# Peptides against a protein of PDB entry 3C66, part 32

Target 1, 189 residues: chain A of PDB entry 3C66
Amino acid sequence: KSWANLFEKNDFFFRYKFYLEITAYTRGSDEQHLKWSGLVESKVRLLVMKLEVLAGIKIAHPFTKPFESSYCCPTEDDYEMIQDKYGSHKTETALNALKLVTDENKEEESIKDAPKAYLSTMYIGLDFNIENKKEKVDIHIPCTEFVNLCRSFNEDYGDHKVFNLALRFVKGYDLPDEVFDENEKRPSK

## One batch from the design tools (peptide; made by RFdiffusion4, then SolubleMPNN)

Design b1_p12_1_s4 (from b1_p12_1, 7 letters changed)
Fold by OpenDDE base, seed 5:
Structure b1_p12_1_s4 (fold): chain B 189 residues (1-189), chain A 12 residues (1-12)
Amino acid sequence: as target 1 above (189 residues)
Amino acid sequence: EIEIVPERLTTS
């Protein structure tokens, strides 16, 4: 299959059993988020390169397009909740307690000027070398290096009240609903 | 079953 097929949304999220999610969070302005998420996205290729050289990882393929969402986020507790619950189908239903910002509602007075949390999520599909009997793969080092690289780029990105970055390992059947079209069935276990 | 460590890395 051509590389072009790997970047088709519908094929990518059914191709792998495992994914690494990289989410940039911003509680602030859209402009702040564009800068932060753009930086994170620009560094994902470096993380991929570091993952590919790990003995337990056979393939690390990035999905090239970020998934973007935003929520009304009036409190710091709401921001922590978003970071805790986002990125897994098992927990994402908790986000229904928050107002999702959509193209349809963004101009509503209650939403337009409300504090917001912005999310940009990049996905890496992972295939593992099971033949090596490695039941455990440690990705801590490359992930930590990636986080440090992003956070150290600008002093402003050290403010955890505004800017956050999370990496989550997720099984294909536990991917967020956002990655599937309405007519697509979630992968089974 | 493949275990990945860490399953989650948060910076908050």
Scores: peptide ipSAE 0.277, ipTM 0.889, DockQ to the pose 0.830
Fold by OpenDDE base, seed 3:
Structure b1_p12_1_s4 (fold): chain B 189 residues (1-189), chain A 12 residues (1-12)
Amino acid sequence: as target 1 above (189 residues)
Amino acid sequence: EIEIVPERLTTS
């Protein structure tokens, strides 16, 4: 398969057993989120480069497009809940307690001026070069460097009440529903 | 919060 074919959505989320999710969170304005998520997105290639050179990683392949969502987020507790529950099929149903902002509802009086949490998620498909099932791959260093790079770019991004960044390792069967079309069946365990 | 993936990931 050509490298170009790996950027197609439908093949990408079925191709790998493992994914790294990079989610930029913003509890604030859309403008704040655009700046923050744009920065994070611009740095993903650097993380990929650092992952690829790890002995245990055979392939680190980024998906080219972010997944975007936003929720009405009236409290800090709601914002913490979003960060805890998002990014896993096992836990994402908890987000149903919050109002998802859509193009259809964004102009409703209860939503338009409400506090919001914005999410932008980038995905990296991972293939590991592990001969022994007991071997472990440590990705903490490159992930930490990436987070530090993003957070240190502007002092405003140090405000965890507004800006957050999470990296989550997930198995393909536990990817969020957002990555699959309605007619697609998620990978089995 | 910053959530970083576990230091050691098992690929099992």
Scores: peptide ipSAE 0.145, ipTM 0.735, DockQ to the pose 0.103
Fold by OpenDDE base, seed 1:
Structure b1_p12_1_s4 (fold): chain B 189 residues (1-189), chain A 12 residues (1-12)
Amino acid sequence: as target 1 above (189 residues)
Amino acid sequence: EIEIVPERLTTS
């Protein structure tokens, strides 16, 4: 069972040319993030169902596990920077200016009580029907419906200073480094 | 801010 999950992981981020990233952001407590990210994660399957019925989408396959990270986030500007730079290999190096919270450093006094931004990211692999090369697939409607569904669940989730939700369309060669093992080579263009 | 994916994906 564990090896099957490893095989699925290793193949998933190489299997598709295109991915939809869904990231839940929280600048607040761990408890706030657990509630927010848990809600978002619980709704991803509904988004997949809405994507699968679009004529231009051949396959929408969710990755089963979220990627979780957290950063020390002293200011609102830092929080905006995280949301702007996260989720793309081209821009993620800008996050090196912030302190990543790890299991090794989380007990340090400078980190333990510091303001934090929490991130939970879900991935959907996408395959398109190529037969009509000129057909535009509009995913705006299902994505907007998904965001509205998540945000409307609790009035607190309307506070953009604390809770945010981003959907990013990313090519396989531009996936964040976090999805690959150290021994894996990033997909080429 | 909500970053919404591109309104239209051009199938390459």
Scores: peptide ipSAE 0.146, ipTM 0.733, DockQ to the pose 0.100
Fold by OpenDDE base, seed 2:
Structure b1_p12_1_s4 (fold): chain B 189 residues (1-189), chain A 12 residues (1-12)
Amino acid sequence: as target 1 above (189 residues)
Amino acid sequence: EIEIVPERLTTS
């Protein structure tokens, strides 16, 4: 299979048993989010490089396109809830309590000027070297270094009320619904 | 808040 086929959405989210999700959160303006998410996205390749050299990781393959979403986020508690619940199929239904911003509703007066949380999520497909008897792979260090790299780039990104960054290890069957088309069947456990 | 993946991930 050509490398090009690995970047097709439908193949990518079925190819790996495990994924690393990298989500940039912004409770603020679209401009703030564009800068923050753009920075995070620009650094993902460095994380991939660090993951690829770890013993036990056979492949760390980034999906090239971010997934974008935004919610009306009137309170800090809502923002915390988004960060807690997003990124897992098991928990994402809790986000239904919030108003998802869509192209159809973004111009509504109740939504247009409302406080928003913006989300940009990058995915890395992971394949592990099981044969090496290492049942455990430690990715804490490269992930922490990545977070620190992003957060330290600008002092403004230290404001956790506005800017957040999460890395989540997710199994393929627990990927958010956003990665699948309506006609696609979620991977089985 | 920053959510970091667990230090050790089981591959099995």
Scores: peptide ipSAE 0.144, ipTM 0.734, DockQ to the pose 0.102

Design b1_p12_2_s1 (from b1_p12_2, 6 letters changed)
Fold by OpenDDE base, seed 4:
Structure b1_p12_2_s1 (fold): chain B 189 residues (1-189), chain A 12 residues (1-12)
Amino acid sequence: as target 1 above (189 residues)
Amino acid sequence: ELIIEPEFLSTK
């Protein structure tokens, strides 16, 4: 398959058993989020390069389209909950307690001027060289370097009350619902 | 068994 076809959603979320999710969070303005998420997204290729050279990683393939979502986020606790619960099918149902901002509701008075948390999520599909029944792959260093690279770009991005970044390793069956179309069945365990 | 570390890294 051409390299270009790997960036299409088509089978990307079914192709790999494992994914690394990179989520940029912003509790603030859409403009703040655009800058922050744009920066994070611009650096994902560097993370991929660092992952590809790790022993045990056979493939690190980015999905090029970010997944965008936003929630009404009136409190810091809500913002923490979003960061804790987002990115896993096991936990994402907790986000139902928050108001998801949609194109249909964004102009509602209760939503329009409400504090927002914005999320942009990038995905990297991972394939591993499993030589042994017990193989450990440590991705801590490249992930930490990536976080530091993003956070250090601007002093404002050091404000954890506004800007956050998380990396989550997930199995294909535990991907968020947002990555699947209505006609797609979630991968089984 | 594949062990990936970390499974979750937050900037908190």
Scores: peptide ipSAE 0.387, ipTM 0.915, DockQ to the pose 0.852; fails the geometry check
Fold by OpenDDE base, seed 2:
Structure b1_p12_2_s1 (fold): chain B 189 residues (1-189), chain A 12 residues (1-12)
Amino acid sequence: as target 1 above (189 residues)
Amino acid sequence: ELIIEPEFLSTK
């Protein structure tokens, strides 16, 4: 397939067996989230570069567009729950306990002025050079460096009550439903 | 909170 197809949604989320999810969370204003997520997104290419040079990684291809979502998030516990449950098909059903903000409901009185958690998620498709099943690839260092780079950019981003950043390694069959269109079938195990 | 899951991959 052409290089252009690597960045097409329908091909990207079926192309790789493994993905790294990078989610920027903001419990605050849309403006705060725009700044935070924009920063995180601007640094993803640096993470890709660090991943590509790992001996066990053959390919690290970023999907170019973030996935955006927001939830009514009235409590800190709700925010912790979002961070715990988001990013995996196995756990994302727990988010049904929260009100997803949509274009249809965003102007409702109960939603419009409610505290919100904003999520922006970037995906990196991964292919590995693993010949032996016992071989392991450690991604801890580049991921930690990435987080530190984002968090240290502004002192405000040290406030974990407002700004959070997660990296999640997922298998293609465990990608969140948001990455698939209504007519698309989730990859099998 | 910082979340990294997992720190490394095994093909098992």
Scores: peptide ipSAE 0.192, ipTM 0.773, DockQ to the pose 0.093
Fold by OpenDDE base, seed 1:
Structure b1_p12_2_s1 (fold): chain B 189 residues (1-189), chain A 12 residues (1-12)
Amino acid sequence: as target 1 above (189 residues)
Amino acid sequence: ELIIEPEFLSTK
């Protein structure tokens, strides 16, 4: 039911103080991105399982749907900028320098044949076992294993000019605007 | 204070 998905979305991005963002990037064709993002998305459940068994993590809950976006990306520097600035409310305004591809503009001649960067982003809500005021949770191992699992699947995914993968730990108040509806207020700090 | 490591992991 369409409304159930909307409510689940709205609740999800308010339920947790912390999120892990997993973004698959492709500077190439839509077909290349579909294969790459589909692979990454298929492995997210394995990352969740590895996070859940960490002593400091109480809950790791994946959001069920990816967020999809694409930008006109004429240069490698633009592609690097996208990967640096995307995924945080503090930095995402820098992406306004690029042309976002939308359903309304995708058929424009200047956009249709332009080089593009495609993004697919998965979110994991995190709850921690905080017994003491100073706790350190190291997620490096499961994250590295996940990256290696995705990159080793096909040698073509070794081309960092085309295919990239990033994991970002983000606080709920610093989530990208894309996760909230127009009528929703961003969580406060 | 909760410290999570890493805060960002890129494959670049």
Scores: peptide ipSAE 0.386, ipTM 0.916, DockQ to the pose 0.852
Fold by OpenDDE base, seed 3:
Structure b1_p12_2_s1 (fold): chain B 189 residues (1-189), chain A 12 residues (1-12)
Amino acid sequence: as target 1 above (189 residues)
Amino acid sequence: ELIIEPEFLSTK
């Protein structure tokens, strides 16, 4: 990666105190995930536009690249665990019980033929207008509209056993380790 | 304190 890309990444995940994570999950084929995650990614800009018009939100800035990961996912319970534990530094260590698929191990016979869960995660940095004394910002409507927009695009995306979508509000100090490079320190609380 | 709702939306 160019120094510029590294700097842009570093600046993004340190610039905001708050982030919205959007994760597309697929328990199926890589082809299924590519279609699903690509659809979700294509709609993120619409969510940003809906967030920006909320009275409590000053800035909603999307990070331009998804984070990709995949796990061996032999059971439905494992898939539920991934969806529950992923996206927070506090809980992501639970995923160590699952086999992460890497470029180094993907050709191993036990991994190649195993059921997989694929994850694509996009981040939106959020800045809030504190001056308006609004202690509460409701993002439920724009988030629900976004989910419905993605799910309604194809009837196959109604199968929650295969395709899922989650939105998580996260503080900068609780971002997953994947967003930081090896030489970067996690933001303090 | 700033309260954001919802903090988590799952489509399960």
Scores: peptide ipSAE 0.390, ipTM 0.916, DockQ to the pose 0.804

Design b1_p12_2_s2 (from b1_p12_2, 5 letters changed)
Fold by OpenDDE base, seed 1:
Structure b1_p12_2_s2 (fold): chain B 189 residues (1-189), chain A 12 residues (1-12)
Amino acid sequence: as target 1 above (189 residues)
Amino acid sequence: ELEIVPEFLSTK
């Protein structure tokens, strides 16, 4: 990674108080995940454009690179657990019950041929036009349109046992540990 | 307080 990319990353996850996380999940092959995540990633710019025109949103800034992870996922319950617990610092510790696939362990016999869940996560930094202390911003329509756009692209993506998509609104202090380097301190509330 | 809706959207 270039020095410029590292600095851009570090600044991005400290720049905003709020983030929208977009995670593509696949319980299947790496090839299936590459197709699904690649599709989702290709549509994120359209979601950004729809968010930017909302009156309550001042800035919607995408982070340009996905975060990639994979877990050994032997059961459907494990796959549900991943989708429920991933994407928040408060809940991500539950994922320690699963085997994270790494470059160091991927060739181990117990991991190589095991069923896997693949995750690709995109981040959008959000700044809001807060004129009053009590403002409600509804992002439901843009998010639903985005989900429908991704799911309708291929009928195979209708199989929720294999392909899933989640959007999570997260505060900067509750971002997953993966977005910070080892020497970085998590933003405070 | 800023309220964002939805906080979570899943296609499960």
Scores: peptide ipSAE 0.440, ipTM 0.924, DockQ to the pose 0.861
Fold by OpenDDE base, seed 3:
Structure b1_p12_2_s2 (fold): chain B 189 residues (1-189), chain A 12 residues (1-12)
Amino acid sequence: as target 1 above (189 residues)
Amino acid sequence: ELEIVPEFLSTK
């Protein structure tokens, strides 16, 4: 990675106190995931536009690159666990019970032939215009519209056993470890 | 304090 890309990444995940994570999940083939995640990624800009016009949102800034991961996922329960635990530093340690697929291990026979869950995660940095001590920002409508837009694109994407989509609001100190480089210190509260 | 709703939306 170029120094410029590293700096841009580092600045992004330290710049905001709040993030919206958009994760596309696929329990199936790499080809299925490529199509699904590519579709989701292509629609993120529409979500950003809808967020920017909400009262209380000052800035919605998408990170330009997805984070990719895959796990051996032999059961539906494992797939549910991934969806529940991924995307938060507080809960991501539960994923250590699953085999992470890496470039080093992907050719192992036990991993190569195993059912897999693929994850692609997009991040949106959020800045809020807090005028009052108590402000409520409702992002339900734009998030639901985004999900419906992605799911309605192809009938196959209606199969929740294969394709899933989650949006998670996360504080900067609770971002997954994947967003930080080895030499970076996680933001404090 | 800032309240965001929902904090989590899943399609599972």
Scores: peptide ipSAE 0.440, ipTM 0.924, DockQ to the pose 0.848
Fold by OpenDDE base, seed 4:
Structure b1_p12_2_s2 (fold): chain B 189 residues (1-189), chain A 12 residues (1-12)
Amino acid sequence: as target 1 above (189 residues)
Amino acid sequence: ELEIVPEFLSTK
């Protein structure tokens, strides 16, 4: 497939066994999130470049479109819970305790002016060169460099109460439900 | 077996 075809959703979430999720979190305004997530998204290509050159990584392929979600987030504990539970199918059900903001409900008085956590999630599909029965691939350095790059861009992004960034290595069968359409079946283990 | 580290990195 051409690169162009791989940037479409199509089979992207079925193509790889492994994914790196990059989620930008903002507990604040939509404007704050737009700036923060836009910055993070703009840097993903640099992370990809760093991953591609690691021993054991055969391919690091970004999905070009972010997944956007927002929750009513009245407390810091709720914000921590979102960051802990989001991005994995095995844990995402905990988010059902929070009110997901949708186009249908965003104008409701209880939601419109409520504190919100905004999430933008980017995905990188990963394929590995497994030569040995036991292979360890350490992605800590490129991931940390990416985080530091994003966080250091503006002093405001150092405020962990407002802005957060997480990277999660996820197996295809444990991808969040949001990446699949209603007619798509989640990959099996 | 493939081991990836870290599996999760949060900036909290």
Scores: peptide ipSAE 0.442, ipTM 0.924, DockQ to the pose 0.853; fails the geometry check
Fold by OpenDDE base, seed 2:
Structure b1_p12_2_s2 (fold): chain B 189 residues (1-189), chain A 12 residues (1-12)
Amino acid sequence: as target 1 above (189 residues)
Amino acid sequence: ELEIVPEFLSTK
């Protein structure tokens, strides 16, 4: 398959058994989120470069487009729940307790002016060098360096009540529903 | 089985 096909949604989320999710969270304004997520997204290539050189990682391919979502987030507890539950099919059903903001409902009075959590999620498809009997791959260093790079860019991004960043390793069968189209079947275990 | 560390890193 051509490199172009690696960035096609259908091929990407079925190509790899493993993914690294990078989610930028903002409980604030859309403008705040745009700046924060844009920064995070701009640094993903650096994370990829650091992942690619790890002995256990054969391939680290970024998906080029973020997935965007937003929820009505009236409380800090709701924001914590989003950060805990988002990014895994096993846990994302808990988000059904929150109001997802959609194009259809965004102008509703109860939603329009409500506090919101914005999410931008980037995906990296991973292939591992299993042949070397390395059953363990440590990605802690590159992930931590990435987080530090993003958080240290602006002092405002130190406000964890507003800005958060998470990295989650997921299996293809446990990817969030958002990465699949309505007619796409989730990868099997 | 492949073990990845960490599986989740949250900054909150």
Scores: peptide ipSAE 0.443, ipTM 0.924, DockQ to the pose 0.824

Design b1_p12_2_s3 (from b1_p12_2, 6 letters changed)
Fold by OpenDDE base, seed 3:
Order: C-alpha cells, then structure tokens, then sequence
Structure b1_p12_2_s3 (fold): chain B 189 residues (1-189), chain A 12 residues (1-12)
C-alpha cells in the first residue's frame, strides 16, 4: 500500500507537463484554517468538471491529497509575500526568510505564540489538446466561479486579512519542492 | 506554444 501510494504520487507529478495549483491561505487559528481549507478542498471537484469541458483541455486530473504547511507570519506584508512567492520553484526560496512551523519546533514558545499563516494546496494535472503551433486556453471563468463559490459560502471568508485563495498555473519543472520526494529528480524543461 | 489565461489568480 505504501509503495503503491508513493508510486502514484511520483507518477502524478511527472505525468503532466502542466499543473493548476489551488492554495487556501489562512492567517489565524488552526480551526479557522481547517474550516476554510476543508471547504476549498470540497469544491475542487466542481472546478475539475468545469475545466474538463473546455475545448483546449483534454484532461484535468486532481491529486487527492492536499499539501499542508504553516509559517510564522508576524505581519500582513509577510502574508502577502507568502501568497506571492509560494507555489513556484523559482520564487519559493523567498519563503526561507520566514520560520517554517514543523512538528519539531511547534512547541517552542517563540513559535507557539506567533501569528501563523496556514497553507493547504491542491494540485490538478492538465493535458491539453494542442492542435496548432499557438494555442490559447482561457480558464478565467471557471477559476473565478470557483473562487466566488468558496468565498460566498460564509461572510467571514470575505476577510482578506485572514482568508485567501489563489490559483496558479505552473509547468512541471517549476513545481514546488514539496511535491517531490528526496530521491526524486525534478523534471527538466 | 501554449498560453493559459490567467496564469495566476489571487483573491487579494
């Protein structure tokens, strides 16, 4: 079971050239994040269905497990920085300026009492119907509808100081390091 | 070449 799951994971992040990342952000309590991220995750299947019917998209395949991380986030500027830099290998090194919360350090007083940003990220592998040398695929409508669906569920989710949601289109070679195991080599361009 | 619109959508 464990090896099969690892193989499925490994195959997923090497199978596609393109991915859509969906990240739910919460600057607040773990309880707030659990509710927010759980809601977002519950709606991903609806987004997939809307993507699959687009003429340029051949396959939209969700990875079923979210990736979880949290950072000490003392300021609103730090929270904005996280949202700007997370989700791309090119930019994720900027997050090294923040303290990553781990099981090993979470009980440290300086970390325990610090404001935190929580992140839950879902991935969708994408395959496209490329018929021509130049093809454009507009995913704006389904993505916006998805965001509106999540944000409209509860009035509290309208507070951008606490709750945020981002969708990022990335190439396989630019996926965050978190999706790869220690023994895996990042896909080349 | 494939062009996706948008490449990044945020609620900020």
Amino acid sequence: as target 1 above (189 residues)
Amino acid sequence: ELEIIPEFLTTR
Scores: peptide ipSAE 0.422, ipTM 0.922, DockQ to the pose 0.853
Fold by OpenDDE base, seed 4:
Structure b1_p12_2_s3 (fold): chain B 189 residues (1-189), chain A 12 residues (1-12)
Amino acid sequence: as target 1 above (189 residues)
Amino acid sequence: ELEIIPEFLTTR
């Protein structure tokens, strides 16, 4: 398969058993989010490079397109809830308590001027070296370095009330619904 | 079984 085919959505979320999700969160303006998420996205390749050199990781393949979502986020608690619950099929239903901003509703008076949390999520498909007999793969260092790199880029990104960044390891069957089309069935366990 | 450390990292 050509390298180009690896970036096609159709097979990406079925190709790997494991994924690393990178989500940039912004509770603020769209402009703030564009800057923050753009920065995070620009650094994902560096994380991939660091993951690829780990002995336990055979493949780290980024999906090139971010998934974008936004929620009405009136409180800090709501923002924390979003960060806790997003990125896993097991927990994402909790987000139904919040108003998802859509193209259909974004102009509604109750939504247009409401405080929002913006989310941009990047995915890395992971394949592991079973032969290495390592039952444990530690990705803490490269992930932490990535976070630090993003957070240290601008002093404003140190404000956790506005800007957040999370990395989540998920199994393919626990990917968020957003990665699948309506006609696609999520992977089973 | 494969164990990944950490499974979740946040800067909050």
Scores: peptide ipSAE 0.421, ipTM 0.922, DockQ to the pose 0.817
Fold by OpenDDE base, seed 1:
Structure b1_p12_2_s3 (fold): chain B 189 residues (1-189), chain A 12 residues (1-12)
Amino acid sequence: as target 1 above (189 residues)
Amino acid sequence: ELEIIPEFLTTR
């Protein structure tokens, strides 16, 4: 049984107090997003390896499947809003101002031909070696190396109007609603 | 208190 099959979805988002979210954004075609997100996803394992060797990190465990969403995104300001508000329960309600693309509505004339922002999000569960109550863990270097690795793969990925990449550190109680099933209660602080 | 640096990194 591959190590990847041992993570039942339902336990992963309750298992850790802390998560690192990696989101690939594309304002363009589905084809552009598939290429960009596929590249980012293929490199996540390298980020995990770099995180695992940090002295302050006990465990870095990736969730094996991306979360995918798309929004109607008519303006650059809407695209910036998505990037600012997505990935936290505290801020995700701001996305209700945008039209979420679903299987039920994707064929509607107002949605089908509309400009879209595509999102693919990978999650890494983190456990820390906290011996002292005041520990700082700097993950800037491995995160920057990861970003550079993804962006340097193709010159087209330098266009920030189309392709973006964000890493967000979040607490388990502040995970987006998308990671929980309808019957699951959000973790408490 | 655990402090993680950075909390948010974007390529924008």
Scores: peptide ipSAE 0.413, ipTM 0.921, DockQ to the pose 0.848
Fold by OpenDDE base, seed 2:
Structure b1_p12_2_s3 (fold): chain B 189 residues (1-189), chain A 12 residues (1-12)
Amino acid sequence: as target 1 above (189 residues)
Amino acid sequence: ELEIIPEFLTTR
């Protein structure tokens, strides 16, 4: 398939064994989240460039569209829980304890004015150079530089009560359910 | 087995 086809959802989440998830979190207004997530998304290409030059990484291909979700988030503990549990199929079931905001329920009185956590998640498909017996790939530096770049852009983004950013390395079989259509089967181990 | 470092990075 052409490089252009990599940006189609159709096979992106089946193409790679490994993914890097980049999630921007906002416990605040939708406007705050749009600014924060937009900034993070604008920097993903820089992270990709830094990943591609690592000796252990053969391919780093970004999925071009973010995944958006929001939860009713009444407490700081709930916000921490979201950040801990989101982004892995193994742990995402814990989020069922929270009210997911949907188009169907967003106008409900209990949801409309409730404190919310907004999530925007970008995915990078990864292929590794396994042939060189490098069993270890350190992506710490590029990831940390990316985080610092995003956080340092505006002083407001230093407020961890409102704005957070996480990077998670995930295997294809452990991708969140959100990346698959209802008719798609999760990749096996 | 492939080991990636870090597997999870958060700023909170």
Scores: peptide ipSAE 0.425, ipTM 0.922, DockQ to the pose 0.827; fails the geometry check

